# Ledger of designs, part 15: peptides against a protein of PDB entry 3T7K

Target 1, 248 residues: chain A of PDB entry 3T7K
Amino acid sequence: KAEKILARFNELPNYDLKAVCTGCFHDGFNEVDIEILNQLGIKIFDNIKETDKLNCIFAPKILRTEKFLKSLSFEPLKFALKPEFIIDLLKQIHSKKDKLSQININLFDYEINGINESIISKTKLPTKVFERANIRCINLVNDIPGGVDTIGSVLKAHGIEKINVLRSKKCTFEDIIPNDVSKQENGGIFKYVLIVTKASQVKKFTKLINDRDKNETILIVEWNWCVESIFHLNVDFTSKKNVLYQKK

## One batch from the design tools (peptide; aimed at target 1 T150 W223)

Design b1_p12_8_s3 (made by RFdiffusion4, then SolubleMPNN; from b1_p12_8, 8 letters changed)
Fold by OpenDDE base, seed 4:
Structure b1_p12_8_s3 (fold): chain B 248 residues (1-248), chain A 12 residues (1-12)
Amino acid sequence: as target 1 above (248 residues)
Amino acid sequence: MDVELPDVKLEK
């Protein structure tokens, strides 16, 4: 069926998209449309796997979903597109009225607002955002909304190698892991990096660390600090936004 | 359905 539908076109584009969707196409695509998309070099996956070499995200806007956040870790992310790309594409293909010899859909017309070339270019870097920020090991409180697995998975996708989950009520200083990174000349390296959800946790961890490991550098942040860093593919250590405690 | 990760404000 797809072949018959596409036969009216003299030339078919190859978009070379390996994509996931978030915030759109909840019902998926019918078999014919999937085949049409496949013939156009558009493959849509249900889940993110590194082996699939994903290069595209479909979303209506910047979202705080696991898929969207992880898409910014693609190597590279080639395109971040609005779902209207697929909608318009399929509409054009299924249209019998348009004696179109070719498909005239430009990917660049469907870019997600806020994901510009500057962001896309950073996905071509050999390092991940937190790796560039000298954050290798973090401490994450176990009561974080969204769950430690999801949050941890996003953080790992962005270059955090080790996630230590802290039992916020029961943890001691010995449970807190250091951010073991080689001293780089120009980077503020924080020995202890923590993501917390409560003011009481800030107080607790600050005390535990300062009492046992005096004069060490500490960074305690909200999850939003990570999200903003991901959305910009840059960590701004000059910003106090979403920073709960910082000791240099 | 993809759930947006929460925009959590610091709780006491």
Scores: peptide ipSAE 0.463, ipTM 0.907, DockQ to the pose 0.740
OpenDDE base, seeds 1, 2, 3, 5: peptide ipSAE 0.461, 0.461, 0.461, 0.460; ipTM 0.907, 0.907, 0.908, 0.907

Design b1_p12_8_s4 (made by RFdiffusion4, then SolubleMPNN; from b1_p12_8, 8 letters changed)
Fold by OpenDDE base, seed 3:
Structure b1_p12_8_s4 (fold): chain B 248 residues (1-248), chain A 12 residues (1-12)
Amino acid sequence: as target 1 above (248 residues)
Amino acid sequence: MDVELPDVELEK
């Protein structure tokens, strides 16, 4: 069926997209449309796997979903597109009226607002955002909304190698892991990096660390600090936004 | 359905 539909075109574009969708196409696509998209070099995956070499995301806007956040770690993210790209493409293909010899859909017309070339260019860097920020090992409280697995998976996609889950109510100083990074000349390295959800946790961890390991560098942040860093593909250590405690 | 990760303020 797909071949018959596409036979009316003299040439077919190859978009070369390996994509996931988030916040759109909840019902998926029918078999014919999937085959059409495949013939146009558009492959849509249900889940993110590193082996699939994903390069595209479809979303109506910037979202705080696992898929969207992880898409910014693609190597590179080639396109972040609105779902209207697929809608308009399929509409044109299924249209009987236009003896269109070719498909005329420009990918650049469907960019997600706020994902500009500056963001896309950063996905071409050889390093991940937290790697560039000298954050390798973090401590994550176990009561984080969204769950430690999801949050941890996003953070790992962006270059955090080790995630230590802290039992917020029961943890001691010995449960807190240091951020083990090689000293780079110009980068502020925090020995202890923690993501917390409560003001009481800030007080607790600050006390535990300062009582047992005086004069060490500490960074305690909210999850939103990580999200903002991901959305910008840059860690701004000059910003106090979403920073709960900082000791240099 | 993909769930957005919460935008939660720090609990007191």
Scores: peptide ipSAE 0.422, ipTM 0.889, DockQ to the pose 0.725
OpenDDE base, seeds 1, 2, 4, 5: peptide ipSAE 0.420, 0.420, 0.421, 0.416; ipTM 0.887, 0.888, 0.888, 0.887

## One batch from the design tools (peptide; aimed at target 1 G23 T65 T150)

Design b2_p13_1 (made by RFdiffusion4)
Pose (drawn by RFdiffusion4):
Structure b2_p13_1 (pose): chain A 234 residues (1-94, 102-181, 189-248), chain P 13 residues (1-13)
Amino acid sequence: KAEKILARFNELPNYDLKAVCTGCFHDGFNEVDIEILNQLGIKIFDNIKETDKLNCIFAPKILRTEKFLKSLSFEPLKFALKPEFIIDLLKQIHQININLFDYEINGINESIISKTKLPTKVFERANIRCINLVNDIPGGVDTIGSVLKAHGIEKINVLRSKKCTFEDIIPNDVIFKYVLIVTKASQVKKFTKLINDRDKNETILIVEWNWCVESIFHLNVDFTSKKNVLYQKK
Amino acid sequence: SESLDKEHDVYFS
């Protein structure tokens, strides 16, 4: 059936996209539209799996979704495209000349896309390997944890902020000895006291979640930035 | 601090 629709074309381009959509196409399209996309070398997965080697993201804009943040750890991310690409493409299908350049997500330029080719992840480059994360983090630890691990963090230690003792805190073994992601000023006080009491001479970095988000969007951890840094001892 | 964007809050088309 989709072949009939495509039989009217002399030649079909191979867009070679393995993509997820975020902020768009939340189910699929109709079956015909889907089979057409595959015939054009466009495959859209429901969720991100490391072994599918996704290279593309469809999104109306830069988004803070798990999918958009994880797309910045594709190996490599080749295309970050507005949904209008698929829309214009299917409109024409129903010769093919829709191109991959008229549909960039504004704010995601080549300099950022290219950093996904780097042989390191953003937090791996920053020597942030093992972190502690408060249990009450917005988005929940499982998701935030998945995003951070997709960006080079190997160990996520979750702290029940009200209950945890110093012994529960894991060092950042790879440089900050202790890295914590927190929500409340109430937590900054408790943690700096605990660590200062028990490991006075060591280094600490306490940041908000937004510090990690900014680092991902820039694919760079800027240690000279005070933005979203709640406490540091270096 | 800010939370993650929700898919339905930012859905297009």

Design b2_p13_1_s1 (made by RFdiffusion4, then SolubleMPNN; from b2_p13_1, 5 letters changed)
Fold by OpenDDE base, seed 4:
Structure b2_p13_1_s1 (fold): chain B 248 residues (1-248), chain A 13 residues (1-13)
Amino acid sequence: as target 1 above (248 residues)
Amino acid sequence: MEPLDKEEDVYYL
């Protein structure tokens, strides 16, 4: 069926997209449209798997979904596109009126606002955003909205190797793991990195660490610090935004 | 703190 629909075009583009969708196409696609997209080199996956070598995200805008945040860890993310790309593409292909010899849809016209070439270029870097920031091991409070598994999965996609989940009410100093990274000459390495949800946790963890390891560096942040770092594919240690406590 | 957007709660019309 797809072949018959596409036979009217002299040339078919190969977009070479391996994509996931977020905030769009919840109902998926019919079998014919999936086959059409496949013939155009567009493969849509339900979930993110590293083995699929995903290079594209479809979303209406920048979102804080697991899929969107993880898409910025693709190697590389080639395209972040609005769903209108697929919609207009399928409309053009199904149009019986237009004796179109060619598909005239440029994917560059469908870029997600705020995902520019500067962001895309950073996905080509050999390192992940938190790896570049010398953040390898973090402490995550167990009461984080979104859940430790989802949050942890996003953080791991962005180069955090070890996530220690802290039971905020019961944890002791011994439960807090150090950020085990080799000192690089020019980077402020924080020995303790924590993601917390409440000011009471800041007070607790700063006390526990300072009482037992008085001279060590501490970074305590909100989840939004991680999100902003992901959206920029850069950790700005000069910014105090979403930083609850820092000791250099 | 704003949570993650749930996939099920994010719709594009």
Scores: peptide ipSAE 0.357, ipTM 0.885, DockQ to the pose 0.776
OpenDDE base, seeds 1, 2, 3, 5: peptide ipSAE 0.347, 0.344, 0.094, 0.356; ipTM 0.881, 0.883, 0.770, 0.888; seed 3 fails the geometry check

Design b2_p13_1_s2 (made by RFdiffusion4, then SolubleMPNN; from b2_p13_1, 5 letters changed)
Fold by OpenDDE base, seed 5:
Structure b2_p13_1_s2 (fold): chain B 248 residues (1-248), chain A 13 residues (1-13)
Amino acid sequence: as target 1 above (248 residues)
Amino acid sequence: MEDLDKEEDVYYF
């Protein structure tokens, strides 16, 4: 069916998109439209897998979904597009009125607001955002909204190697893992990095660490610190925003 | 404010 629909066009574009969708197309696509998109070099995946070499995200705007946050870890993210790209493309293809010999849809007209070339360029870097920030091992409280698995998966996509889940009510100093990063000459390495949800956790963990490992460097942040770092693909250690405790 | 947006709650297209 798709071939017959597309036969009216002399040449078909190859968009070369391997995409996931977030905040749009919840019901998916019908079989004909999927086939059409495939013939145009647009493949939509249900989930993010590294093996699929995804290069595109469809979303109406910047979102804090797992998929959107992970899309910023693609190697590279080539396009972040509004769903209207697919909608307009399919409308043009299904249109009987226009004797259009060519598909006239430009990807650049459908960019998500706030995902600029600066962000896209950073996805071409050989390192991940937290890797560049010398954050490899973190401690994550078990009561984090969204769950430790989802949050952990996002953080791993962005270069965190080890996520230690802390049971906030029962944890001791021995349960806290150090951020095992070789001393690089340039940049503040925090020995202990923690993501917490409550001020009471800050008090607890600072006490535990300071009582047992005096004078060590500590960074305690909110999840929003991670989100902002991901959205900018840069960790700003000069900012106090979403930092709950810092000891250098 | 949920710290993570749920896929189903964002937009219906």
Scores: peptide ipSAE 0.069, ipTM 0.746, DockQ to the pose 0.697
OpenDDE base, seeds 1, 2, 3, 4: peptide ipSAE 0.068, 0.068, 0.043, 0.068; ipTM 0.745, 0.748, 0.645, 0.749

Design b2_p13_1_s3 (made by RFdiffusion4, then SolubleMPNN; from b2_p13_1, 6 letters changed)
Fold by OpenDDE base, seed 2:
Structure b2_p13_1_s3 (fold): chain B 248 residues (1-248), chain A 13 residues (1-13)
Amino acid sequence: as target 1 above (248 residues)
Amino acid sequence: MLPLDKEEDVYYY
């Protein structure tokens, strides 16, 4: 059926998109539309897998979904597109009135607001955002909203190698892992990096660390610090936003 | 502000 529909076009674009959707197309696509999209080089996946070499996300806007946050870790993210791209594309293809010999839809006209070329360009870097920031091992409190598995998965996608989950009520100093990174000459390395949810946790962890390892560097942040870092694909250590405690 | 948006709660299209 798709072949017959597409036969009216003399030339078909190959968009070369391997995409996931977030905040759109919850009901999926019908079989004909999937086939049409596939013939145009648009393949949509239900879930993110590294093996799929995903390069695109469809979303109506910047979202804080797991899929959206992970899409910024694609290698590279070629396009972050509004769902209107697919809608307009399918509409044009199904239109019997358009004497169009060609599909005239430009991907660049459908960019998600706030995902610009500066962000896209950073996804071409050989390193992940937290890797560039010398954050390899983090401590994560077990009571984090969204759950440690989801949060941990996002952080790992962005270059965190090791996530240590802290049981906030029972943890001791020995449960806190150091951020094991080689000293780069020009980068502020924090020995202890923690993501927490409450001021009481800040007090607890700062005391535990300072009592046992008094002279070490500590970074305690909220989850929003990580999110902002992901959205910018850059860690700004000069910003105090979402930083709960910092000892250099 | 929610730490994460749930996929099920984010529907615009």
Scores: peptide ipSAE 0.411, ipTM 0.907, DockQ to the pose 0.659
OpenDDE base, seeds 1, 3, 4, 5: peptide ipSAE 0.410, 0.410, 0.412, 0.411; ipTM 0.905, 0.907, 0.905, 0.908; seeds 1, 4 fail the geometry check

Design b2_p13_1_s4 (made by RFdiffusion4, then SolubleMPNN; from b2_p13_1, 5 letters changed)
Fold by OpenDDE base, seed 4:
Structure b2_p13_1_s4 (fold): chain B 248 residues (1-248), chain A 13 residues (1-13)
Amino acid sequence: as target 1 above (248 residues)
Amino acid sequence: MEPLDKEEDVYYY
């Protein structure tokens, strides 16, 4: 059926998209439309797997979903597109107007606002955002909204190798892991990096660390610090935004 | 702190 529909076009584009969707197309696509998209080099996956070599995200806007955040870790992310790309594409293909010899849809017309070429270019870097920031091992409180598994999965996608989950009410100093990164020249490395949810946790962890490991560097942030770092594919250590405690 | 958006809570029509 798809072949018959596409036979009216003299040339078919190959978009070479391996995509996931977030905030759109929850009901998926019918079999014919999937086949049409496949013939155009557009493959949509339900979930993110590294083996699929995903290069595209469909979303209406910048979202804080697991899929959207992880899409910025693709190697590279080639396109971040609005769902209207697929809608307009399928609409054009299903149009009975015989006069269309070619599909005239440009991917660049459907870019998600705020995901610019600067962001896309950073996904071509050989390192992940937190790797570049010398953040390898973090401490994450167990009461984080969204859950430690989801948050942890996002952080790992962005280069954090080890996530230590802290039971906020019961943890001791011995439960806190250091960020084991070799000192790079000119980079402020924080020995302890923590993601927390409450001011009481800041007080607790700063006390525990300062009492037992004096003069060590500490970075305590909220989840939004990670999100902003992901959205920019850069960690700005000069910003105090979303930083709850910092000791250099 | 704003949580992660759940996929089930984010819709575009």
Scores: peptide ipSAE 0.457, ipTM 0.926, DockQ to the pose 0.805
OpenDDE base, seeds 1, 2, 3, 5: peptide ipSAE 0.450, 0.456, 0.456, 0.456; ipTM 0.922, 0.927, 0.928, 0.927; seed 1 fails the geometry check

Design b2_p13_2 (made by RFdiffusion4)
Pose (drawn by RFdiffusion4):
Structure b2_p13_2 (pose): chain A 234 residues (1-94, 102-181, 189-248), chain P 13 residues (1-13)
Amino acid sequence: KAEKILARFNELPNYDLKAVCTGCFHDGFNEVDIEILNQLGIKIFDNIKETDKLNCIFAPKILRTEKFLKSLSFEPLKFALKPEFIIDLLKQIHQININLFDYEINGINESIISKTKLPTKVFERANIRCINLVNDIPGGVDTIGSVLKAHGIEKINVLRSKKCTFEDIIPNDVIFKYVLIVTKASQVKKFTKLINDRDKNETILIVEWNWCVESIFHLNVDFTSKKNVLYQKK
Amino acid sequence: LIEYDDNEFHPDD
């Protein structure tokens, strides 16, 4: 059936996209529209799996969804495209000349896309390997944790902030000895005291979640930035 | 299209 629709075309382009959508196309399209996209070398997965080697993201704009943040750890991310690409493409299908250049997500330029080819992840480059994360983090630890691991963090230690003792805190073994992601000033006081009491001469970095988000959007951890840094001892 | 808050994190479903 989709072949009949496509039988009208002398030649079909191979867009070669393995993509997820975020902020769009939350189910699929109709079956015909889906089979057409595959015939054009466009495959859209429901969720991100490391072994599908996704290279594309469809999104109306830069978003803080788990999908958008994880797309910045594709190997490599080749295309970050507005949904209008698929829309214009299917509109024409129903010769094919829709291109991959008229549909960039504004604010995601080549300089950022290109960093996804780097042989390292953003937090791996920053020597942030093992972190502690408060249990009450907005978005929940499982999701935030998945995003941070997708960006080079190997160990996520979750702290029940009200209950945890110093012994629960894991060092950042790879440089900051202790890295914590927190929500409340109430947590900064408790953790600096605990660590200062027990490991006085060591280094600490305490940041908000937004510090990690900014680092991912820039694919760079800027240690000279005070933005979203709640406490540091270096 | 789905709209999200630009200053909040949004988990996958």

Design b2_p13_2_s1 (made by RFdiffusion4, then SolubleMPNN; from b2_p13_2, 6 letters changed)
Fold by OpenDDE base, seed 4:
Structure b2_p13_2_s1 (fold): chain B 248 residues (1-248), chain A 13 residues (1-13)
Amino acid sequence: as target 1 above (248 residues)
Amino acid sequence: MIEFDENKFVPDS
């Protein structure tokens, strides 16, 4: 069926998109449309796997979903596109009225607002955002909204090597892992990095660390600190936003 | 200034 529909075009574009969708296309695509998209070099995947070499995200806007956050870790993310790209493309292809010899849809007209070339360019860097920030080992409280698996998966996609889940009510100092990174001369390295949800956790962890390792550097942040770092593909250590405790 | 989604984190279903 798809071949017959596409046969009316003299030339078909090859978009070379390996994409996931978030906040759109919840019902998926029919078999014919999937075949059409595939013939145009657009492959949509249900889930993110590193082996698929994903390079595109479809979303209506910047979202705080797992897929969206992970898409910023693609190597590279080539395109962040609004779903209207697919909608308009399929409309044009299914249109009986327009004897269009060619598909004239420009990907650049469908960019997600706020995902500019500056952000896209950072996805071409050989390192991940947290790797560049010298954050490789992090402590994560077990009561984090979204769950430790999802949050952990996002963080790992962005260069966190080790995620230590803290049972906030039962943890001791010995349960807290250090951020084991080689001292780079130009970057503030925090020995202890923690993502927490409550002020009581800040008080607990600061006490535990300061009582046992008084002279060490500590960074305690909210999840939003990680999200903003991901959205910018840069960690701004000068910002106090979403930082709950910092000891340099 | 990048406009971020003000929504809470939503795990993918």
Scores: peptide ipSAE 0.026, ipTM 0.600, DockQ to the pose 0.343
OpenDDE base, seeds 1, 2, 3, 5: peptide ipSAE 0.022, 0.025, 0.022, 0.020; ipTM 0.596, 0.600, 0.598, 0.614; seed 5 fails the geometry check

Design b2_p13_2_s2 (made by RFdiffusion4, then SolubleMPNN; from b2_p13_2, 4 letters changed)
Fold by OpenDDE base, seed 4:
Structure b2_p13_2_s2 (fold): chain B 248 residues (1-248), chain A 13 residues (1-13)
Amino acid sequence: as target 1 above (248 residues)
Amino acid sequence: MIEYDENEFVPDE
């Protein structure tokens, strides 16, 4: 069926997209449209797997979803596109009226607002955002919205190797793991990095660490600090936004 | 400044 529909075109583009969708196409695609997209070099996956070598995200805008956040870790992210790309593409293909010999849809016309070439270029870097920031091991409170598994998965996609889940009510100093990174000459490495949800946790963890390891560096942040870092593909240690406690 | 969705984190189902 797809072949008959596409036979009217003299040349078919190969978009070479391996994509996931977020905030759009919740109902998926019918079998014919999937086959059409496949023939155009567009493969849509339900979930992110590293083995699939995903290079594209479809979303209406910048979103705080797991898929969107992880898409910024693709190697590289080639395109972040609005769903209108697929919609318009399929409309043109199914249109019987337009004796279009060619599909005239440019990917660049459908870029998600705010995902510019500067962001895309950073996804080509050999390192991940938290790796570049010398954040390898973090402590994560167990009561984080979204759950430790989802949050942890996003953080791992962006270069955090070890996630230590802290039981906020029962944790001791011995439960807190250090950020085990080699000291680079030009950047303040934080020995303890924690993602917390409440001011009470800041007080607790700062006390525990300062009482037992008084002279060490501490970074305590909100989840939004991680999100901002991901959206910029850069950690700005000069910003105090979403930083709850910092000891250099 | 990158304009992003200020909504809470939504796990993908």
Scores: peptide ipSAE 0.027, ipTM 0.672, DockQ to the pose 0.361
OpenDDE base, seeds 1, 2, 3, 5: peptide ipSAE 0.025, 0.028, 0.020, 0.026; ipTM 0.665, 0.668, 0.548, 0.668; seed 2 fails the geometry check

Design b2_p13_2_s3 (made by RFdiffusion4, then SolubleMPNN; from b2_p13_2, 5 letters changed)
Fold by OpenDDE base, seed 4:
Formats: sequence, C-alpha cells, structure tokens
Structure b2_p13_2_s3 (fold): chain B 248 residues (1-248), chain A 13 residues (1-13)
Amino acid sequence: as target 1 above (248 residues)
Amino acid sequence: MIEYDPNKFVPDK
C-alpha cells in the first residue's frame, strides 16, 4: 500500500533518521504511515537502545522526559525535530491534489527551539558531558522525583558510570561513595558528588563527610543541575544555580 | 538561552 502511495513521486528522499518520540505521537502511527516513513529512511523506535544507533528526537519543544534527556547523549544527535516534520511530510504524501513530483521538506525548518548547532556539535564529542566534567561516580538519594532507575539511566547515558543510591534516613558515611577519577590538571575534581532533594539531606551529608573526611571536596546539587548540564552539554562549575553545597 | 521549564518534570508517557 505504501509503495502505491509513494509511486507518484519521481524521487524519494532518504532522511536517514533513527528516531524516538517524546511529548508527541502518543498513539503511534498506522502501519501504512510506518511503511511510508521507512521508505523515506525514517525509523521510529519505541524505546532507546544503544544498539539502534539513534540519531534523532521528535518533540514539540525541549522536554525533561527520559527520552529527550537521553537523546542528547546520542552519538551523534543529528536532528532534534518538531513533530510537524512528520505531520507535514505525511500530509504532502497523502495529498491527492499536490502534483508534486518531489518531496520538498527541509529538516532544518523543523528544528526544536533551543537545540541549535552548538548543542548538536557537542554530541559529536568523543566524551559525555559528565565524563568531561570528571564526574564518574555519584551518590543519588532514593527519594528523587522520577525514581532512581529513570534518573540513573539518564545519568549513565551521559557518562556517569556508577550510581550509588543512598537511603537518606539510614545512610552513614560508609554508604557514601567517592567520585573515583584521576586528578586532571585543569579543574577541581570533587571527591564526593551527591544529588539530593532536601536541605536536610545537605546538612546530613555535609556533616557526615566533613566529620570523617574533612579536607575533601564536596559537590551537592539538585537534579536540575544535572538537567541544565545535559541541556547545555556542558557542566558550568562557575554557576551556583541548583548547587546546594560546594566545597573546593 | 535555552527555553525550558527547569521546574517541570515531564514523565515519559
């Protein structure tokens, strides 16, 4: 059926998109439209798997979804596109009135606002954002909104190798893991990195660490610090935004 | 400036 629909075009583009969707296309696509998209080199996946070599995200705007955050870890993310790309494409293809011999839809016209070439270019870097920031091992409180699995999965996609989940009420100093990174000459490495949700946790963890390891560096942040770092594909250690405690 | 709501958690539906 898709072949018959596409037969009216003399040339078909190959978009070479391996995509996931977030905040759009909740009902998916019908079988014919999936076949059409596949013939145009557009493959839409339900979930993110590294083996699929995903290179595209469809979303109406920048979102804080797992899929969107993980899409910024693609190697590379080639395109971050509005769903209108697919909508307009399918409309043009299904149009009986348009004597269009060629599909003339430019991907660049559908870029998500705020995901510019500077962001896209950073996804081509050989390292992940937290890897570049010398953050390998983190402590994550178990009461984090979104859940430790989702948050942990996003963080791992962005180069955090080890996530230690802290039971905030029961944890001791011995439960806190150090950020095991080699000292690089350029930039303060934090020995202890923690993502917390409450001021009481900041007080608890700062006390536990300072009482047992008083001379060590500590970074305690909110989840929003991680999100902003992901959205910029850069960790700005000069910013105090979403930093709850810092000891250099 | 990136246009996002830093305070809004949006779960994957």
Scores: peptide ipSAE 0.023, ipTM 0.624, DockQ to the pose 0.314
OpenDDE base, seeds 1, 2, 3, 5: peptide ipSAE 0.019, 0.022, 0.020, 0.023; ipTM 0.611, 0.624, 0.628, 0.625

Design b2_p13_2_s4 (made by RFdiffusion4, then SolubleMPNN; from b2_p13_2 with L1M H10V D13E)
Fold by OpenDDE base, seed 5:
Structure b2_p13_2_s4 (fold): chain B 248 residues (1-248), chain A 13 residues (1-13)
Amino acid sequence: as target 1 above (248 residues)
Amino acid sequence: MIEYDDNEFVPDE
């Protein structure tokens, strides 16, 4: 069916998109449209897998979804596109009225607002954002909204190697892992990095650490600190935004 | 500063 529909075009573009969708196309695509998209070099995946070498995300805007946050870890993210790209493309293809011998849709016209070339360029870097920030091992409280698995998966996609889940009510100092980074790359190394949800947790963890390791460096942040770092593909250690406690 | 949706983190179901 798709071949017959596409046969009216003299030349078919190859968009070379390997994409996931977030905040759009919840109902998916019909079989014919999937086949059409595939023939145009557009492959849509349900989930993010490293093996798929994803290079595109479809979303109506910048979102705080798992897929969107992970898309910024693609190697590289080539395109962040509005769903209207697919909608207009399929509309043009199914249109019998348009005597168009060619598909006239440019993907550059459908860029998500706020995803600029500066962000795209950073996805071409050989390192991940938290890797560049010398954050390899973190402590994550177990009561974090979104769940430790989802949050952990996003953080791992962005270069965190080890995620230690802390039982916020029962943890001791011995449960807190150090951020063991041996290489002094171009930034301050925090020995303890923690993501917390509550001020009470800040008080608890600062006490636990300071009682045992009085001179150690500590960074305690909110999830929003991570999100902002991901959206910028840069960790700004000069900013106090979403930093709950810092000891250098 | 990148303007992003202030929406809470939503796991992709």
Scores: peptide ipSAE 0.023, ipTM 0.641, DockQ to the pose 0.324
OpenDDE base, seeds 1, 2, 3, 4: peptide ipSAE 0.020, 0.022, 0.022, 0.022; ipTM 0.623, 0.637, 0.620, 0.635

Design b2_p13_3 (made by RFdiffusion4)
Pose (drawn by RFdiffusion4):
Structure b2_p13_3 (pose): chain A 234 residues (1-94, 102-181, 189-248), chain P 13 residues (1-13)
Amino acid sequence: KAEKILARFNELPNYDLKAVCTGCFHDGFNEVDIEILNQLGIKIFDNIKETDKLNCIFAPKILRTEKFLKSLSFEPLKFALKPEFIIDLLKQIHQININLFDYEINGINESIISKTKLPTKVFERANIRCINLVNDIPGGVDTIGSVLKAHGIEKINVLRSKKCTFEDIIPNDVIFKYVLIVTKASQVKKFTKLINDRDKNETILIVEWNWCVESIFHLNVDFTSKKNVLYQKK
Amino acid sequence: SIEIKEEELLPET
C-alpha cells in the first residue's frame, strides 16, 4: 500500500535517520506514513537504546526532556531537526526534494553537534566520574541518573538527605574529591559540615541540577562559571 | 502532532 504511494516516484532518497522525537509525535503516525519513512531510510524509535546508534532528534526547539538531553550523547548526533521536516516530507509524498538543511532546531549549531563526535563524554572530560545525588531531586533519581550516566558519569550514589551520614558519601574517583548535586540550601550546610568534619583538607563541589543541564547543552563543563554552583572548595 | 508535554520537561532547581 505504501509501495503504491511510492510507486509514483522515479527514485527515493535515503535520508539515513535513526531518530527519536521529543516534544512531538508522541505515538507514531499512521501505518502508511510509517512504512513510507522506512522506505526513505527514516526510522523512529520509541525510546533511546544505546545499541540502535541513533543519530537524529526531532524536536520543535531545545528542550529539557530526558530524550533531548540524551540525544546530546549520540555517537554521533548528526541531525537535530524540527518536526516540520517529517511534515513537509509526508505532505510532498502524498519528485522528492525535502532537504536536511532547512529545518535546524534553533540554538543547536554545528559547533555543538560536532562535540558529539568527541571520544569522551562531557562529564568524563570534566573529571566528574562518581557523584552523590539527593533523593528529592526533581525528575527523580532514576531519570536524572540515566541522563547523567549517558553523559559519562559512572556511579550515581543517591543520598537520603535527611538521614545520610558521611560514610554514605562516595568520593569522585577518577579534581574534586566530592561532588554532590543538591536541591536545598538546607542540604549544602549539612554536607559541607559532614565532609569538613571528616575530611577537612579535601575538595568539594556542590551544584544544582541546572549546572548539569547547562553543561550538557554546551557539551562543556565550565569550571569558571559560578552559575548554579552552590559551594566549592578547591 | 507537535505537543510539548510539560510533565516530560525536567524541572529546574

